# Peptides against a protein of PDB entry 7PB4: the designs that were tried, part 152

Target 1, 105 residues: chain A of PDB entry 7PB4
Amino acid sequence: KMLNIKEYKEKLLSTLGEFLEDHFPLPDRSVKKKKKNIQESSVNLITLHEMLEILINRLFDVPHDPYVKISDSFWPPYVELLLRNGIALRHPEDPTRIRLEAFHQ
Target 2, 218 residues: chain B of PDB entry 7PB4
Amino acid sequence: DALQMAVGYFEKGPIKASQNKDKTLEKHLKTVENVAWKNGLASEEIDILLNIALSGKFGNAVNTRILKCMIPATVISEDSVVKAVSWLCVGKCSGSTKVLFYRWLVAMFDFIDRKEQINLLYGFFFASLQDDALCPYVCHLLYLLTKKENVKPFRVRKLLDLQAKMGMQPHLQALLSLYKFFAPALISVSLPVRKKIYFKNSENLWKTALLAVKQRNR

## One batch from the design tools (peptide; made by RFdiffusion4, then SolubleMPNN)

Design b2_p11_8_s3 (from b2_p11_8, 6 letters changed)
Fold by OpenDDE base, seed 4:
Structure b2_p11_8_s3 (fold): chain B 105 residues (1-105), chain C 218 residues (1-218), chain A 11 residues (1-11)
Amino acid sequence: as target 1 above (105 residues)
Amino acid sequence: as target 2 above (218 residues)
Amino acid sequence: MLTLRLMIEEL
């Protein structure tokens, strides 16, 4: 049973990866922001795929606390996309934490 | 202020207990329409009302009227547009509302304060080319957004496949011509030299309003 | 997005 869940998870993540690469590719970072001196920390934004992978992994690894803290690497539009589509939920007491929706409960 | 009361009504939603719900709704809707067409709306008012129009909170007729009066006084926040696009993904708005939104987005494009986050949504907009009803307006939006880094071989193939399916559409030819400009090696096909206006401006519902906005902000 | 939801629901 556990092996089947891992394989299914990997297959699903792979299929999601292909879909997300086609529809939600990361912007090419190649725009040399001219060095205006604002220390805008070059926060490395993660892909929507990586975001989903983190959420799925957290659900499997820590099912009793499946929440992930939103970091600066989480692009806000992707967070909102997940939340609004019912793919993710915010923690009721901490809006900085999100979980994957438990579709099997 | 009457406008603030109207915006607040839409934000809070219909009060369940009002016997005259429809009259109250119509009153507030007319208030928003009158101010928007006369003076334009503040960025904050557009942020609230645009989200409401796309959230599915109200019926399609109301959402359509709200969206039609999303006329800026000065600027539209990029964040409001990003939030709006996220609502399109939820599927709570009608197909007609989606079409109207893309028409609005193209019409209001120059009034959006920033484009950095909108440019990151390029792939999402490109995926929407598959919808025959959206395709003309999405092509126009992509024509405004496309940079050299967006022109990839797989997108070229998808555009050529769409052309094979739909025929030589003016909006698709415009986008393909831009792709050829950025990456001539990816598009060996001869594109017909079309005259300057690739996109019909004749259907811009906001033409008169946008002229007035530009005159007030000079 | 419906596709994405359906794919995750299969998770």
Scores: peptide ipSAE 0.040, ipTM 0.579, DockQ to the pose 0.303; fails the geometry check
Fold by OpenDDE base, seed 3:
Structure b2_p11_8_s3 (fold): chain B 105 residues (1-105), chain C 218 residues (1-218), chain A 11 residues (1-11)
Amino acid sequence: as target 1 above (105 residues)
Amino acid sequence: as target 2 above (218 residues)
Amino acid sequence: MLTLRLMIEEL
């Protein structure tokens, strides 16, 4: 039973990866930071695939607290995309935390 | 410069101790409005003020006025637009501000220096089609952004579902016609051959200003 | 996205 869930998770992540790479590429980092002194931390944005992987992993690894804290690496449009499509939910008390929607019927 | 002082005021925010906060705010807002409508704003000024308008730092009335005067002197930085879209995701903006932003984005589309990063936001904009208030303007934006690579079976299905729900809306028909042009095999439905694409005239708010910008940059 | 949702719903 556990092996089947792990294999299913890997297959899902793989299939999602192909889909997300084609449809939701990362914003290109190549925007030359002209050194204006605003300490905009060079936060490396993660892919939508990586974001989903983090959410899925958290759901499997910590099912009693499946929430992930939104870091600066989470591109806000991708967070909103997940929320608007009912793929993710915000924590009711902490809007900085999101979980994968548990489609447990 | 009076404009730099005004921009600096909005960037720093209101000083807590000022008894005349509203008068000072109005003075700086009028300064920005006057310069923007006469000469346009520099890309750096738009970057600052656009972020402020969408950050929720000020009330909706102020944010609306700032957003209405986001008129470029020359160009708008793509980075400013990406940052602005990021603020829409934080949920601090009113529905009316979101509508105004999409209207602005469509109106100013040709003045944005690059489109590469904005094109990566295609999926985000497409998801916003479900909002009935945004749908007309998002269809127009997507019409401007859509490339062949964006036309996918799941997006076609979603547009057809929206058409089934909302009826044959002119803006939706325009987008579907473009999708059919890029991928005729994905759209079996006979679309009326409309020679004229009809979007809601989002540009009406800035029509005079946009003409002036085009004249200055000739 | 519907595909993504459907794929996740199958989780």
Scores: peptide ipSAE 0.042, ipTM 0.678, DockQ to the pose 0.263
Fold by OpenDDE base, seed 1:
Structure b2_p11_8_s3 (fold): chain B 105 residues (1-105), chain C 218 residues (1-218), chain A 11 residues (1-11)
Amino acid sequence: as target 1 above (105 residues)
Amino acid sequence: as target 2 above (218 residues)
Amino acid sequence: MLTLRLMIEEL
């Protein structure tokens, strides 16, 4: 059973990767640092694929606390996209934490 | 004021107990329309109303009327556009609403305060090229957004595939010509030398309003 | 997006 879950997870992540590459190509991170002195922390934004991977991994690895803390690497539009599509849910008491929606419940 | 009351009505939604729901809705909608066409709307009002129009909270007729009156007084917040795009992905709005949104986005493009986050949504817009109804307006939007860094081999392939499927559409040719300008090595195909870039006049719905906005902000 | 949701629902 556990091996089948891991294989399924890997297959899902790979399929999601292909889907996201085809339909939701990576936002070009080419915000060239023009040297204006504002300490905009050069936070490396993660891809939508990487965000989903983190959420999926958390759901499988820690099913009793499947919530991930939103970091500065989480681009707000992607967070909003996932939440509004019902793919992710905010933690009821901590809006800085999100989980995948459990569609099997 | 009457506008704040109208916006607040749309934000909170219809009070379940009102016997005159339709009359109240129409009153508030007319208030928004009148102010928007006369003076434009504040960025905050556009943020609220644009979100409502795309959320599927109201019927398609109401959403269409709201979108038609999303005329800025000064600027549109980039965040409002990002939120709007997120709603497009939820599928609660009609195809006609999506078309109207892209027409609006092209028409109002110069009034959006920033473009950094919108540029990061390039991939989402590019994916919408597959929708035949959206394609003309998405090509125009992409023509406005495209930078050299956006011109990738996979996008070139997708555009050529679309051209093979749809034929030599003027809007697609315009976008391909821009791609060839930025990355001539990626596009070996001879593009017809069109002296004029042709996009559908998405702005026609707002032409008078946009002129008025530009005059007020000069 | 519907496809993505469906893919996740199959989890």
Scores: peptide ipSAE 0.040, ipTM 0.590, DockQ to the pose 0.300; fails the geometry check
Fold by OpenDDE base, seed 2:
Structure b2_p11_8_s3 (fold): chain B 105 residues (1-105), chain C 218 residues (1-218), chain A 11 residues (1-11)
Amino acid sequence: as target 1 above (105 residues)
Amino acid sequence: as target 2 above (218 residues)
Amino acid sequence: MLTLRLMIEEL
């Protein structure tokens, strides 16, 4: 039975979530920098799991343009982690865009 | 400057056409070592060389020598440490290089300019406790980083599980004692009142260098 | 990280 690509995706994301929670416990989201008045945009950083979920979802939802724009919510060390491990690739013409590595080609 | 030439060599990598690659490498490595131990390195030089040492661009012997000479003149940039930790996740460095990095990080902890981003890596460091070779040094690092907000029930369970597996290790006891201080309700186990927290002050490879840095910055 | 890569490669 071909597990529906959706069910496989959900199972994978769940398994990745458990793995990342066990091995990469979330940096405490509690850096709610108290809004002192300096316009340092309290950018809510997303988790490594959330980053991977976004990248996986983009690959499945838009396979012809699987690139995600790096936002301020993407913690640079996590971006570099994905890129340096060959899990993600930068767009050749736009370094602000990344995709999952296509391991099947 | 000879140091700038040496750093530039490591950054660009070995020129393919050089017949005397090993001699050139050794010359530049000795230049970095001599400056680092005599004067310390600038934050920018540490940023470049630390990344190179952990990237797997060079062999383990070269990486080890580079890491041993990551001695600051004044401060280490937090960003350099964050980048270095990202390389540890890539797994291109040897186990011995990882151990040396954690030893370095503990030794140089007071010379890191900021700790806000390093504190965000708490979870990554905590996960590295599962490596038996890293565990003593990671416990020491976590002892320096741990705040009340980091003490969570799942981390308490993991530390107790590690203690059950490894026995009553002094470094685990030190970290558990700190956890019990912040959250006594989470740790029902009676911890032996060790008067002295003995992290293996394994002979700090940098003890003499760090004293010299502190004297220059007074 | 190797595990994470392998898990993604199975995607």
Scores: peptide ipSAE 0.040, ipTM 0.625, DockQ to the pose 0.322

Design b2_p11_8_s4 (from b2_p11_8, 7 letters changed)
Fold by OpenDDE base, seed 5:
Structure b2_p11_8_s4 (fold): chain B 105 residues (1-105), chain C 218 residues (1-218), chain A 11 residues (1-11)
Amino acid sequence: as target 1 above (105 residues)
Amino acid sequence: as target 2 above (218 residues)
Amino acid sequence: MLELRLLIEEL
């Protein structure tokens, strides 16, 4: 039973990957290294696929606290996309934490 | 330069110690307004000020005034637009500011230097159709962006669902007609043949300014 | 978006 869940998870993540890359790609940060000192924190943004993988993994690994802290690697449009579509929920007391909703119904 | 000082003020933020913070802010805001409406702003100035207007650094009244002054001298950088969309999603700006931004984006669409990255944001704009206040302007933006490759069955279903909810809105009909043009097999519903495409507020707040910009760049 | 939600709900 557990092996089947892991395989199913991997297959689903793989299928989601192609869809997310096609419809919700990261914008090419033209890292124009213009040297000017604005600390645009060179934080590498993660893909929507990677973000969902983190959320799914947290739900399975820690079901009693399935919340993930929003990091600087989380592109704000992705966070908003997940929240607006009811895919993710903010923690009621900590708006910097989100969980996957779809698995709690 | 007075404009450089004004931009620098907004970028660095108000100096805590000034007793006359409001007068200083108003002075710099008027400087930006005067230059923007007379000559337009450089792409770099728009990049800075647009981010400030959407970041929530200042109050809604100030942000609204800054955003209204985002008139290009020549071009707007696509990167500025991508960053702006990111700020909209952070939720630090008001609903009225979001509406104003989409109106601005439609009005300034032809002045954006490139469209490749904006086209990648298609899915995000499409998701914003669910917001009743944004829907008319998002439909107009999507009408400008939509290519055959964007017309997918799930998006068709979503547009038809929105039509069922909202009724036969002119802006939604315009977008559906474009979708039917690119993919007639996906839309079995007969759409009324409208001779004129209608989008809400087709006459934008910047009409006079944009005419002046086009005349200067000819 | 509905497809993404449906895909996630199938998880």
Scores: peptide ipSAE 0.034, ipTM 0.781, DockQ to the pose 0.338; fails the geometry check
Fold by OpenDDE base, seed 4:
Structure b2_p11_8_s4 (fold): chain B 105 residues (1-105), chain C 218 residues (1-218), chain A 11 residues (1-11)
Amino acid sequence: as target 1 above (105 residues)
Amino acid sequence: as target 2 above (218 residues)
Amino acid sequence: MLELRLLIEEL
């Protein structure tokens, strides 16, 4: 039973990966490092695929608390995309935490 | 320079100790408005002020006034637009500010220096079609951005579903007609041959300013 | 699970 879940997870992530890379790529931050003192926090943004992988992993690893804390690596458009389409849900008491919703149905 | 002081005020935020915060804010806002409408703003000034207007740092009235005066002297940086779209998704701006931003983006589209990164945001703009207040302006933006590669069966289905829900809206018909042009095999539905594509006139707020910008850059 | 795929395919 666990093997089938892992295989399904891998297949799901693999199938989603190509689609998400093609249709929802990260914007190229090729902005020249002009030394403007805005601590643009050198936070490496993760891909939408990586974000979904984190959410799926959390759901499987910690099903009683399937929420992931939104970090600075989470690009806000991706978070909004997941929330608007019912793929993710915000924690009712902590808007900084989100979970994957689609697997509870 | 008065403009640099005004931009710096908005960037740093109000100094807590000023007894006359509202008068100072109004003074700097008027300075930005006067320069923007007379001469336009530099790309760097637009980058700073656009982010401020969408960050929720100030109240909706101030943000609206800042956004209305985001008139370029020459060009708008694509990076400023990408950052702005990110701020829209953070949810700190009002619905009216979002509508105004999309109107601004459509009106200023030709003044954006590059489109490569904006084209990568196609999916995000398409997802915003479900917002009834944004839909007319998002359709216009997508009409400007759509390439053959963006026309997919699932997007066609979503547009047809949206048309079934909202009725035959002129802006939606315009976008569907463009989709049919790129991929006629995906759209079997007969679309009315409208000779004129009518989008809501997003440019009305900036029409005079845009004419002046085009005249200065000839 | 099919719904997530359909949702993502519909995004």
Scores: peptide ipSAE 0.035, ipTM 0.785, DockQ to the pose 0.086; fails the geometry check
Fold by OpenDDE base, seed 1:
Structure b2_p11_8_s4 (fold): chain B 105 residues (1-105), chain C 218 residues (1-218), chain A 11 residues (1-11)
Amino acid sequence: as target 1 above (105 residues)
Amino acid sequence: as target 2 above (218 residues)
Amino acid sequence: MLELRLLIEEL
């Protein structure tokens, strides 16, 4: 049973990877390191694929608390994309936490 | 420079100790408005002020006024637009501010220095078609952005579904006509041959300013 | 996006 879930997860992530890269790529922040003092926090944004992987992993690893905290690495358009399409849900009491919607009813 | 002081005020935020916070804010806002409408703003000033307007740092009235005066002297940085779209998704701005932003984006489209990164946001803009208030302006934006590679079966289906829900809207028809041009096999529906594409005139708010910008850059 | 959901649902 666990092997099938891992294989399923890997297949899901693999299938999503190409699609997400083609249709929802990260904008190339030309981080031209201009030297001056504005601490633009060089937070490395993660891909939509990586974001989904985190959400899927959390759902499988901690099914009783499947919520992931939104970090600065979560690009806001991706969060909005997932929420608007019902792929993810916000925690009812903590809007900084999101979970993958359980599509497997 | 009065403009630099005004931009710096908005960037750093109000100094807590000032008894005349509202008067100071109004003074700086008027400074920005005056320069923007007369001369336009530098790309760096637009970068700062556009992000402030969409961040929710100030009230909706202030944000609206800032956004209305996002008039370039020469160009708008594509990076500023990408950052702005990011702020729109954080949900700290009002629905009216979002509408105004898309109107602004359409009106200022030709003044954006590059389109490569904006084209990568195609999917996000397309998702915003579901918002009835945004839909007319998003259709216009997508009409400007759409390339053959963007025309996919699932997007065609979504546009047809929107048309079924909202009726035969001129802005949807315009976008569908463009989709049919790029991929005629995906759209079997007979679109009325309208010789003129009609979008809501988003440019009306900036028409005079845009003419002045074009005259200065000739 | 419907495709992403459908893809996830099919997956």
Scores: peptide ipSAE 0.035, ipTM 0.784, DockQ to the pose 0.336; fails the geometry check
Fold by OpenDDE base, seed 3:
Structure b2_p11_8_s4 (fold): chain B 105 residues (1-105), chain C 218 residues (1-218), chain A 11 residues (1-11)
Amino acid sequence: as target 1 above (105 residues)
Amino acid sequence: as target 2 above (218 residues)
Amino acid sequence: MLELRLLIEEL
């Protein structure tokens, strides 16, 4: 049973990876560091694939608390994408935490 | 100068202790409006003010007024647009602000310095087609952005489903016609040969301002 | 993105 779940997870991530890269790539922040001192924390944004991987891993590793804290590395459009499509849910008491929706009907 | 002080006010936010907060806000807002409509704004000023308008830092009325005066002197940075779309997704702005933003984005499209990063947002714009209030403007934006590489079977299906739901909308027909041009094999449906592409509400709130910008940059 | 959901549901 556990092997089948891991294989399913890997297959899901693999299948989604190409689709997500093609249709929802990260914008290149390659705009030149002009010197202005705005401490825009150079937070490296993660891919949508990496975000889903984090959510899936959390669901498997901590099924009783499957919520992930939204970090500055989470690009807001990706968070909104997951929430709008019912792929993720916000924690009812903490809007800074999201979980993967259990597709187990 | 007065504009720098006004932009700085919006960036830093209102000082809590000011008894005349509303008068000060109105003064700075009028300063921005006057300069924007007369001369246009620098790309840096648009970058700051556009993000403020969409961040939810101020009320909807103020945000609407700021967004309406996002008129470039020369160009708009694509980075400003990417940041703006990010703010739209955070959900701190009203539905009316979202509509206004898409109208603005269509109106100002030619003044955006680069399109490469905006083209990467194609999927996010396409997802917004499901919003009935946004759909006309998103179709227009997608019409401007669509390349052959964006025309995929699943997007064709979604557009046809939307047409089935909403009827033969001129803006949707325009986008479908472009899709058929790039990928005729994906669209078997006979589209009415509309000789004229018509997007509703092409009445650009900025028509006069944009003419002035084009005249200054000739 | 219905496709992503559908893809997830089909998986």
Scores: peptide ipSAE 0.034, ipTM 0.775, DockQ to the pose 0.221; fails the geometry check

